Peptides against a protein of PDB entry 9IZ0. Designs and how they scored, part 2

Target 1, 345 residues: chain A of PDB entry 9IZ0
Amino acid sequence: ITCLGSNGHTYKQLVKGGNDDLRQDAVMEQVFEQVNGFLRSYRKTSQRNLSMRTYKVIPLALKTGVIEWVQDTIPLGEYLDSAHKVYHPKEWSLSTCRKLIAEKQMEDLETRLKVYDLVCRHYRPVFRHFFLESYADPVQWFTTQTNYARSTAVASVLGHVLGLGDRHGQNILIDKTSGEVIHIDLGIAFEQGKKLPVPECVPFRLTRDVVDGMGITGVEGVFRRCMEFTLETLRREEDSLLSVLEVLRYDPLFSWLISPLRRMKKQKMQLENFNQPESGNITTDASRDPKIQRNNVSGESEAERAILKVRQKLSSTLSVEASVGELIRIAQDPSYLALMFCGWS

## One batch from the design tools (peptide; aimed at target 1 H168 V198 F341)

Design b1_p8_3 (made by RFdiffusion4)
Pose (drawn by RFdiffusion4):
Structure b1_p8_3 (pose): chain A 304 residues (1-257, 299-345), chain P 8 residues (1-8)
Amino acid sequence: ITCLGSNGHTYKQLVKGGNDDLRQDAVMEQVFEQVNGFLRSYRKTSQRNLSMRTYKVIPLALKTGVIEWVQDTIPLGEYLDSAHKVYHPKEWSLSTCRKLIAEKQMEDLETRLKVYDLVCRHYRPVFRHFFLESYADPVQWFTTQTNYARSTAVASVLGHVLGLGDRHGQNILIDKTSGEVIHIDLGIAFEQGKKLPVPECVPFRLTRDVVDGMGITGVEGVFRRCMEFTLETLRREEDSLLSVLEVLRYDPLFSWLGESEAERAILKVRQKLSSTLSVEASVGELIRIAQDPSYLALMFCGWS
Amino acid sequence: SLDSLDDS
């Protein structure tokens, strides 16, 4: 539902009748805003202007809340389905990949990796073409590319830290003229998903297409540097963060999917921010564990 | 649960 404005600008409101965890999304957005404040009160984490973008959430009811449909965007999942067909029509469709992996579900490890390798060899990455031929001449394109890289890196590090759940393209919105990413529908949090009926391996959203969209350079450069600056900044302001997560723990609102998984979850948060390992080594291991095909194969259908 | 994994 799109309404005008007194200043003359229209605002789009996405109202949902489904039982999306909009309260959990709201509290998560509050944490994200406070993180933006942390990144604001520092030299390195603000020269890059890095921020985990937040979309305003106004949940009148958990089942029937209303959120801000962000200014003109095309969701990642709804995108690069048309781009896949237009750019690579010869290659296989999503239908061949999907249920072919469906045949992979009951198979062993080697079979799963083999079929995944085959389907990934068939379906070349295509998201790299969104930033081309869409925004503007090269300066704006590069600004948008670095904005996407930064925003996705910060969102991914924060999601791994807080154990964010679903990370399919249906839950990712790319801005357009700016390029900052907006994660949507973050109902599953504090390591909720991996432990699904169907298990996962990747800690944060990192497909082949996504790394192809970061530019010619994969996730080694601006992405890694932004991630590691984010990790160090989050560690430096760790006490305030765990304070925020504690106040989340003691209220029965945040979903942690007497004693609760929230305690262990924040312990794992501390471990993830623990200074025992160098931050650079932590970012390196995170990139490896999110990029390796062996982990990607077991994730789920698609996710090429 | 599966819908939470479905990228399609």

Design b1_p8_3_s1 (made by RFdiffusion4, then SolubleMPNN; from b1_p8_3, 5 letters changed)
Fold by OpenDDE base, seed 5:
Order: C-alpha cells, then sequence, then structure tokens
Structure b1_p8_3_s1 (fold): chain B 345 residues (1-345), chain A 8 residues (1-8)
C-alpha cells in the first residue's frame, strides 16, 4: 500500500495478514530503539555511530499489522544465491548443499562435520563481492564495508543478549546505500530457537559469507572492536535494559514462548527438506499431539527465566574482550555449525 | 506455502 503522509511524501507500506503475531516484532523494535539510546549516550559507541537498524511495525490486530517498507534493501540470502551462481558457477548449488546436510541430520557429530566440511569446499564465500561490485569509489567502498561490520557487530551482541533466533539469510537485509544490516521477523527471541526441532546452538549468525563481507581483516578488525564497545555499553546500562524487559513481563500481549503454530511451521519446513515432493496428498492428521507435558509453567516463570538469562549474558565475570572472543569462537565453530539446520548455512 | 513476505 502507498500512503500519503501529512508532509506530502508518499510512503510504501506492507500490510501483513496471517497467523504471525506482529506484536513481538513491534516490542523487539521498541527494545532496539531503547538500546540505540544507550549506544548514543556512550562515547565509545556514539563516536562510531553504532546502532541497530530499526523499522516501523504497527500492529492493527492479533493477526494483522502495517510494516514499513525499507527502500534500497536486498535479503542477504537472495544476494548470496545470485552471487554464488555468478562468481562460482562450477560449485554446488545451495539446494545440493542443503540436501547433503539434511541427509546426514540424524547422524553423529563426526559424520555431520565431514559433510559440512565437504559442502564448505564446494560452496565458497562470495559476500565480499557485494561491496566490490556495488561501490566503484574507494571511499564509498570502505565506508559501506565499515558500516556493514559495525551494524553486524551491534546486531550480533544484541541478538546474543536478547537470544534472537531464526537469523537465516532471508531474515537479514542489506541496505544497498549504507551497507548496514537490518534484522527482520523477530518472532523467535529469548533463546526460544533452542526449542526448535533442530536447536539453534550458536549465539548469532557468523557464517563464512557474513565474515567474507567484513573484508580482508574478517572478524579481527572493526567487527570485534565494535562488538566489544557494544557489550561494554550494554553491561553499563544493564539495569536500564532489564527495566525495559520487566515492562514486557507485565504486558499480557507479549509471549515469552514460541507459538505452537510457529514451532509447527518450522518443523514442517525442516521435514519438507528431507522429503523430495512425491506428489502424495499426505493429509497429516494433526491428531497425534505427542503428550508434551504442558508443565503449566506460567508465562510469568518463562519471563523470569528469560530476564535471568539476559542478566547472566551481561555478567562481568569475564572481561568484555574474553566474552566477545568466546562468542566469536562459538559462532564460527564447525562443531556447532554442522549441528545447525541445513537452511542456516 | 505461507509466503515469507519480508517487510522489505
Amino acid sequence: as target 1 above (345 residues)
Amino acid sequence: ALERLDPF
């Protein structure tokens, strides 16, 4: 939909209807706006213009809302699929790579590591080409690559602290003008990604292509330093951040649990990648509810556990440098990445 | 398929 603003400008908006609750996205965007306040108030982050890119979400009802349409963006996954075909036309397709990982998903760690390493040899990083092809001026190239590394660092720290899940290449946009990342579909937060049929076991997305976009220094340049300054700011503002999250504890509209519908949708997408479409009308009679003991863990007890986990992630037990070093190590560790869903790579 | 309409 295109709306005329009171300022005479036209704004393109997406009206989303369906089963997805846009209230979670709207709440997470409000948390990001508060965090952006902390990043602007602290000298080490403000002098680098560190921010989480936000977009406007207006929930209209339980299942409908208006979302801002961000101009001049591309999904990371769309760019990467196109760029791999151009720069590595003799390598395996993304569909072939996903199939090989999926075929071994029930095997042991050693077998999964072998197939992950094999796929990595036949599907090499290309995301550096985004900056090389989009920016002919060396100053614009360097500025946009720097903005990418900065925005990815903020999103990585904040995504870890808030336990953001489902960070696949379609849920991460690249601004083609600034090089900044924009995270979308925030419906998996507070470590609910660990409750998926294939658990998310990394703190944030730091795949080989995400690193390739940082240029020749990879994680050991702007990215690591901006993660450190972001975590230092969040540790300083711990009480302020926890106070924002406590307001959400009492919001009857906020769900601290993954919706059964989103869990089933993710489970179905994970299972459909195992079965080639034999054209059989499997009416999956949804009547076999496995007796998931609904431990009547009140939504209040889940909120308290989520806030406790945020506090634990902000702990000063380790230095900022040691904490960031361990997060970067885990996020790149093949023993974790090989256990991820085949659509993660 | 529930089309993943990205807001962008």
Scores: peptide ipSAE 0.031, ipTM 0.629, DockQ to the pose 0.119
OpenDDE base, seeds 1, 2, 3, 4: peptide ipSAE 0.033, 0.052, 0.099, 0.105; ipTM 0.663, 0.740, 0.777, 0.779; seeds 1, 2, 3, 4 fail the geometry check

Design b1_p8_3_s2 (made by RFdiffusion4, then SolubleMPNN; from b1_p8_3, 4 letters changed)
Fold by OpenDDE base, seed 3:
Structure b1_p8_3_s2 (fold): chain B 345 residues (1-345), chain A 8 residues (1-8)
Amino acid sequence: as target 1 above (345 residues)
Amino acid sequence: ALSLLDDF
């Protein structure tokens, strides 16, 4: 739909109807706005204009909502798929890479690392070209690449602290005007990504293309420093952040658990990414609902556990630099990426 | 399940 604002500006809005619960997205966007308040109040983050890019979500009754249309964006995955064909036309297709990893999904870690390395040698990063082709002016190029590294750093820290999952290439938008990242589909949070059929075992998405977009310094420079300043701000505002999350503990509309329906939908998408489009009618007999023992863990007990896990991630036991260094290491570890690659592509 | 944008 298109709405005329009281300010005379026209806003495009998506009306989402169906089985998707936008209440979780709206709650996470409210948490991001509070965090953006903390980032604006702290000198080290404010001087760099550090923020999580937000979009407006208005949840309506019966799992319907209105979402702001984010103009001038492209999904990271869509850009990467097109750019790889242009810049590396002699390399393997994404479908070939997915197939080779999927063929080894049941093998040991050593075999999965070997096939992941083989794929990486035949499918090279291209995301640096987004900045080179979009911004002919050197000052604009440098500014937008810096904005990308800054916004990715904020999103990486927040994604880790809040346990954001399902960070595939279609759930990360690039703003073509600013170079900033916009995270969408926030319905997997508080480490519920570990309950997916392909468990999320990295703190945030730091794939080779995400790093290639940072330019020649990769993670070493703007990205690392902006992660450090963001984490330092969140540690200072721990009580304020936890107080925001405590309000959600008593919200009957917020789900601290991934719904069985959402898990099954994400399972189908993950399986589709592993399977070539061989026209086999795999009637996935959805009738074998494994009796997921509904351990009646009260929603309150899961909220308490999530808040305790956020507090643990904000712990000052390690320095900010040591904590960020370990997060960057884990997020780039081939031993984790080789387990996830087809589920995140 | 479509992303928030795949409904376009």
Scores: peptide ipSAE 0.039, ipTM 0.731, DockQ to the pose 0.123
OpenDDE base, seeds 1, 2, 4, 5: peptide ipSAE 0.094, 0.037, 0.036, 0.018; ipTM 0.805, 0.711, 0.718, 0.546; seed 1 fails the geometry check

Design b1_p8_3_s3 (made by RFdiffusion4, then SolubleMPNN; from b1_p8_3, 4 letters changed)
Fold by OpenDDE base, seed 1:
Structure b1_p8_3_s3 (fold): chain B 345 residues (1-345), chain A 8 residues (1-8)
Amino acid sequence: as target 1 above (345 residues)
Amino acid sequence: ALERLDDF
């Protein structure tokens, strides 16, 4: 919809209706605004203008709301699909790569690694070209690439600490003006991505294209140091962050669990990507509804477990550098990436 | 030279 503001400006807004609970997005945006307060208060993060980019979410009812249309953005996945066809026209299509990974989804790790490596050799990263194409001035190019690395570092630390899931290329926007990342569709948090039909096993998205956008240094320099300064800030503000999450524990509108409907919707989307329509009437006998044992795990016990897990991720048992080094290693490890769903690449 | 720009 387009709304006329009281200031005479027109605002595009996305009205989302259905099984996506915009209250989860609104709550996560409030947590990001508080974290942005901590990042502004700490010298090492404030000097670099480190922040999680936020957007306005207004929940209107149990399953409907208004989302701010983030101006001058493009989904990362939309850019990458288009750019890959331009820069690598002889390589495999994204659909071919997804098909090959999906066909091996039930196979062992060794087989999945061989297919992932094969796909990687036939689908090279292109995200460096976003900055080279968009910014003809070398100062603007350098500034926007730096802003991208900085914003990706903040989002990676927060994504790990809060256990954000579903970080595929359509849920990450790139601001074409600043180069910053905007994370959208925040309704998978507190490690609920591990409960998906294909469990998420990486702490955040650090695919080859995400790294390629950082330029010649890759994860070294700006990205690594900004992750370290962000984690140092969150460790310093642990009690403040936990106090914000404790308020959410008592919010009757917040769900610490992935909704069965959202889980089923994602399961269908993972299966529908297998069915290109060969016209064959297969009457699939719909009679085996797996009795989802509603283990009455009290929502309170899941909230307590989530908060405890956030505290554990902020533990000072390892240095900031060692903790960030291990997160970067795991997020890039082919043994983890090959286990991700076919749309993660 | 590049390392010094990341300190800003």
Scores: peptide ipSAE 0.015, ipTM 0.542, DockQ to the pose 0.019
OpenDDE base, seeds 2, 3, 4, 5: peptide ipSAE 0.008, 0.014, 0.008, 0.008; ipTM 0.524, 0.539, 0.535, 0.509; seed 4 fails the geometry check

Design b1_p8_3_s4 (made by RFdiffusion4, then SolubleMPNN; from b1_p8_3, 4 letters changed)
Fold by OpenDDE base, seed 4:
Structure b1_p8_3_s4 (fold): chain B 345 residues (1-345), chain A 8 residues (1-8)
Amino acid sequence: as target 1 above (345 residues)
Amino acid sequence: ALDRLDPF
């Protein structure tokens, strides 16, 4: 829809209707605004303008809301598919890559790693071209690539700490003006991605194209340093962040668990991506589970577990540098990525 | 195909 603002400007807005509870997105955006407060208060993060990019979410009803249409954005996956066809027209199609990985889904890790490596050799990164094409001015190119690496670093730390799942190429927007990343569809948080049909095993998205967008320095430049500063800020503000999450513990509208309906929707969409014939016996009799009323006691226990996991991720047992180093290692580890490829493709 | 969490 297009709305006329009280300022006389027209704003495009996306009305989402359906099983995606926009209240979770709105709550996560509020958490991001609080974290942005912490990033502005700390010298090392404020001097670099580190922030999680946010968007306005207005829940209108239990399953409907209005989302701000972020102008001048493109989904990462949409850019990558288009750019790969342009820069690597002789490489394998994404559908061929997905098929080869799917054919080995039930095989051992060694076989899956061999197929993943084979696919990676025939589908090379292209995301560096986003910056090279979009910004002819060297200063603008450098600025936008720096903004990308900074925003990706903040999103990676915050995504790990909050356990954000479903970070696919359509759920990550690139701002064409600033180069910053905007994470959307925040309905899978607090490690509920591990409960998907293909479990999420990485702390955040740090795929080859995500790294290629950082330029020649890859992860060892602005990205690593901005992750370190972000994690240092979140560790300093641990009590403040946990207090924000404790408020959500008492929000009866916030779901600490991925709903069975969201799991099933994500499962169907995974099966569709594999061209697997519907095993016709998933009768969607999900309309009659009267167990919704026992959710308060189970919700409190899962909120407590989620908050405990956030606290554990903020632990100072390892240095900031060691913690960031391990997160970067795991996020790039082929042994994790090869397991996720089919659910991630 | 909804581009899910593509490891590219």
Scores: peptide ipSAE 0.107, ipTM 0.788, DockQ to the pose 0.316
OpenDDE base, seeds 1, 2, 3, 5: peptide ipSAE 0.113, 0.089, 0.097, 0.027; ipTM 0.789, 0.768, 0.774, 0.637; seeds 1, 2, 3, 5 fail the geometry check

Design b1_p8_4 (made by RFdiffusion4)
Pose (drawn by RFdiffusion4):
Structure b1_p8_4 (pose): chain A 304 residues (1-257, 299-345), chain P 8 residues (1-8)
Amino acid sequence: ITCLGSNGHTYKQLVKGGNDDLRQDAVMEQVFEQVNGFLRSYRKTSQRNLSMRTYKVIPLALKTGVIEWVQDTIPLGEYLDSAHKVYHPKEWSLSTCRKLIAEKQMEDLETRLKVYDLVCRHYRPVFRHFFLESYADPVQWFTTQTNYARSTAVASVLGHVLGLGDRHGQNILIDKTSGEVIHIDLGIAFEQGKKLPVPECVPFRLTRDVVDGMGITGVEGVFRRCMEFTLETLRREEDSLLSVLEVLRYDPLFSWLGESEAERAILKVRQKLSSTLSVEASVGELIRIAQDPSYLALMFCGWS
Amino acid sequence: SHLEKVHE
């Protein structure tokens, strides 16, 4: 529902009747805003202008809340389905991949990796073409690319820290003229998903297409640097963060999918921010564990 | 039989 504005600007409101965890999304957005404040009160984490982008959430009811449909955007999942067909029509469709993996579900590890390798060899990455031929001449394109890389890196590090759940393309919105990513529908949090009926391996969203969209350079450069600066900044302001997560713990609103998984979840948050391992080594291991095909094969259908 | 996820 799109309304005008007194200043003359239209605002789009996405109202949902489905039982999306909009309250959990709201509290998560509050945490994200406070993180943006942390990144704001520091030298390195603000020269890059890095921020985990937040979309305003106004949940009138958990089941029937209303959120801000962000200014003109194309969701990642709804995108690169058309781009896949237009750019690579000869290659296989999502239908062949989907249920072919469906045949993979009951198979062993080697079979799962083999079929995944086959399908991934068939379907070359295509998201790399969105930033080309869409935004503008090169300066704006590069600004948008670095904005996407920074925003996705920060969102991914924060999601791994807070154990964010669903990270399909249907839950990622790319801005357009700016390039900052907006994660949507973050209902599953504090390590909720991996432990699904169907298990997962990847800690944060990192497909082949996503790393292809970061540029010619994969996730080694601006992405890694932004991630590691984010990790160090989050560690430096760790006390305030755990204070925020504690106040989340003691209220019965945040979903942690007497004693609760929230305690263990924040302990794992501390471990993830623990200074025992160098931050650079932590970022390296995170990139490896999110990029390796062996982990990617078991994730789920698609996710090429 | 097919495997299912709760978010889907």

Design b1_p8_4_s1 (made by RFdiffusion4, then SolubleMPNN; from b1_p8_4, 5 letters changed)
Fold by OpenDDE base, seed 4:
Structure b1_p8_4_s1 (fold): chain B 345 residues (1-345), chain A 8 residues (1-8)
Amino acid sequence: as target 1 above (345 residues)
Amino acid sequence: PLLEALSE
């Protein structure tokens, strides 16, 4: 929809209806705004203008709402698919790579590593070209690539700490003006991504293309240092962050668990993204409603476990540098990436 | 879904 603002400007807005609860997104955006407050208050993060990019989410009713249209953005996955066809026209298609990974999904880790390596050799990173194409001025190029590395660092720390799931290339927008990342579709949080049909094993998305966008330094320099400063800020503000999450514990509208419906929707989308539409009537025998025993795990017990897990991730047992080093290592580990839906790009 | 909606 297009809305006329009180300032006389016209704003495009997205009306989302259906099965997605925009209240989860709205709550996570509020958490990000609080964290942005902490990042502005701390010298090491404020001097670098570190922030999680946010967007406005207005839930209107159960499963309906208005989302701010983030202008001048592109989904990371859309850019990567288009750029890969341009820069590597002799390499495999994204569909070929997806198919090969899917065919080995039930195999052992060794077999999955072999197919992941094979896919990686036939689908090379291209995301550095986003900055080279979009910014002819060297200062703009450097600034936007730096902004990308900074925003990715903030999003990576927050994504890990809050256990953000479903961080595929379609749920990450790139701002074409600033180079910053914008994370969307925030309704899988608090490690609920591990409960997806393809479990998320990485702390955040740090695939080869995500790294390629950081330029020649990769994860070293801007990204690593900005992760360190962000984590240092969050550790300093642990009690403040936990207090924000405790407010959500008492919100009867906030779901600490992935809904069965959302899990099933993601399962279908994963299957559809692996299968070309061969017209096979997959009679989704909807009759196997898995009576997942509603163990009356009180919503309180799930909130408490989620908050405990956030506290554990903010633990000062390891240095900031050691913690960030381990997170970067795990996020890039082929043994985890080979298990992912799209770990190669 | 969000992206199809953000591409419209």
Scores: peptide ipSAE 0.005, ipTM 0.384, DockQ to the pose 0.054
OpenDDE base, seeds 1, 2, 3, 5: peptide ipSAE 0.000, 0.000, 0.000, 0.000; ipTM 0.368, 0.286, 0.381, 0.366

Design b1_p8_4_s2 (made by RFdiffusion4, then SolubleMPNN; from b1_p8_4, 6 letters changed)
Fold by OpenDDE base, seed 2:
Structure b1_p8_4_s2 (fold): chain B 345 residues (1-345), chain A 8 residues (1-8)
Amino acid sequence: as target 1 above (345 residues)
Amino acid sequence: PLLVRETE
């Protein structure tokens, strides 16, 4: 839809209908705005303009809402699929690579690692080309690549701390003007990604293409330092962040658990993405939602466990540098990436 | 995936 704003400007908006509860997205966006306040207050993060890029979400009903259409964006996965065809036309297709990983999904780790390595050799990183092709001016190129590395660092720390799941290439937008990442579809949080049919085992998405976009330094320099400054800020503001999350503990509208329907939808999408190109409008006819009585007692216990995990992730037991070093290591570890559906891209 | 339904 296109809406006329009170300022006389027209804004494109996405009306999302169906099975997705946009209330969780709206709540996570509110948490990101609070975190952006902390990042603005701390010298090391404010001097670098570190922020989680947010978008407006207005829930209208249980399963409908309006989402801000972020102009001048592209899904990371859409860019990568197109760029791989252009820059590596002799390599394997995305569908071929997905098929080979899927065929070995039930095999041992050694077999899955061999298939992951094989796929990686036949599907090489291309995301550096996004910056090289989009920005002819060297200052603009350097600025946008720096903004990408910074925004990815903030999103990686927040994604780990809040346990964001479902971070596939279609749920990460790239702003073509700034190079910033925009994370969308925030309905899998607080490590509920571990309860998916293919469990998420990494703290955040740091695939070879995500790293290739950082340029010649990869994860070193801007990305690592911005993760460190972000984590240092969140550790400093731990009590403030936990106070924001405690408000959500008592929100009867917030879902600390992934719904069985959302698990089934993700399972179906994982299976259908083997047979069809990702552009298929899956209208899931939602007529039989069993009213699962949310036992309030189970919700409170899951909220408490989620908050305790956030506190544990903010622990000062390890230095900021050691904690970030371990997160980067795990996020790039083939032994974890080979276990994931889209870990190779 | 964003279900972009372009409503005309």
Scores: peptide ipSAE 0.009, ipTM 0.472, DockQ to the pose 0.046
OpenDDE base, seeds 1, 3, 4, 5: peptide ipSAE 0.008, 0.006, 0.006, 0.006; ipTM 0.511, 0.468, 0.471, 0.476

Design b1_p8_4_s3 (made by RFdiffusion4, then SolubleMPNN; from b1_p8_4, 7 letters changed)
Fold by OpenDDE base, seed 1:
Structure b1_p8_4_s3 (fold): chain B 345 residues (1-345), chain A 8 residues (1-8)
Amino acid sequence: as target 1 above (345 residues)
Amino acid sequence: PLLVRPSL
């Protein structure tokens, strides 16, 4: 839809209907705008213009809303699939890589690591080319790559603290003008990604391509320092951030848990979006769902557990540098990445 | 669902 704004400008908007609760996205975008306030108030983050990129979400009903059309963006996964075919035309297809990881999903860590390392040797990172292709001017190239590393650092800290899940390449947009990242589909938060059939075990997305986009320094330099400054800001503003999250405790419309139906649907959609129809009977042995005792955990007890986990992630028990160092280590550890869903790599 | 922007 194109809407005429009160300022006389026309804005393209996406009307979304269906099974997504856009209220979760709208709430997370409100939390991001509050965090952007903290980042603007703190000298170390303000001097670097650190922010989480936001987009406007207007929920109209339980499953309907309007989303801002973010212009000049591409999904990270769409760029990477196209660029990999150009720069590495003799390497394995993304479908082949996903199939090999999926076939070993129920195997031990040692077997999954061997397959992950095999895939990594036949599917090399290409995301550095985004900046080299898009920006012929060296100053624009350096500026946009720096903006990418800064934006990714903010999103990584905030994504860890809020426990954002489902951070696959289609849920991360790249701004072609600024190089900044925009996170979309925020419906898995507060570590509900750990309740997916393939549990999320990394704090944020720091795959080889995400690192390759940072240029020659990788995670060292701009990214690490911007993570440190962001975490230092969030630790300073802990009480303010927790107060914002406590308002959500009393929102009867906010779902602190991913429903069993939504878990099954997300899993099925993940499988369907990654399986082209090659006629392999993947017997989803649904029989090993551990009897999740229906503890009727009241929504209040779930909110309290979520807030407690946010507080624990903001703990000053470790230095900012030690905490960021451990987060970067875990997010890049093959022993964790090999356990991720086949669409993560 | 993936916020697959429908390529309109």
Scores: peptide ipSAE 0.011, ipTM 0.521, DockQ to the pose 0.057
OpenDDE base, seeds 2, 3, 4, 5: peptide ipSAE 0.009, 0.006, 0.006, 0.007; ipTM 0.519, 0.482, 0.498, 0.491

Design b1_p8_4_s4 (made by RFdiffusion4, then SolubleMPNN; from b1_p8_4, 5 letters changed)
Fold by OpenDDE base, seed 1:
Structure b1_p8_4_s4 (fold): chain B 345 residues (1-345), chain A 8 residues (1-8)
Amino acid sequence: as target 1 above (345 residues)
Amino acid sequence: PLLERLSE
């Protein structure tokens, strides 16, 4: 829909209905706006204009709402699939890579690492080309690549601290004007991604293409330093951040747990991305459903556990540099990336 | 993808 604002400007908006709980997205966007307040108040972050890029979400009813149309954006995964076909036309398709990783999903770590390495050799990074293609002026190129590294650093720290899940290339938009990243579909938070059929093993998405977009210095430049400044700000504002999260504990509309329906839908989408129609009777031996102990953990006990995990992630036991160093190491570790649905790009 | 679901 297009809405006329009281300021006389027209705004394109997306009406979303049916299946996704926009209340989760709206709450996470409110948390990001509070964090953006902290980033503006701290000298080291404000001098760099560090922010989490936000979008407006207005929940209208249960599973219905209006989302801001983010103009001049592209999904990271859409750009990468298109660019990979242009720059590496002799390499494997994304579907071939997905199939090979899928076929080994139930195998040991050593077998999965071998397949991950094989996929990585036949699907090379291309995301540096986004900046080279989009910005002919060297100053614009440098500025947008710097904005990308900065916004990715903020999103990586926040994604870790808040335990944001489902960070695949279609849930990360790139602003074609600024180079900033915009995270969407925020309804998997507080480490509920670990409860997915493919558990999330990394603190945030730092795949080879995400790093390739940072340019020659990779993680060892603007990105690392901006992660450090962001984490230093969040540690300073720990009590303020925890107070914002405690308000959500009492919101009857906020779900600290992934809904069984959303879990099943994500499971089905993962399986449908595996089901190209080879006519093989893959008897999904449903017998190894690990007894999901229906621990009737009250929503309150899950909220408390989530807040405790946020506090633990903000602990000053390690230096900011040591903490960021370990997060970057884990996020790039092949032993974790090989376990992901799409850890190679 | 979220955007494909947003275009439906």
Scores: peptide ipSAE 0.000, ipTM 0.427, DockQ to the pose 0.063
OpenDDE base, seeds 2, 3, 4, 5: peptide ipSAE 0.000, 0.000, 0.000, 0.000; ipTM 0.396, 0.405, 0.395, 0.392; seed 2 fails the geometry check

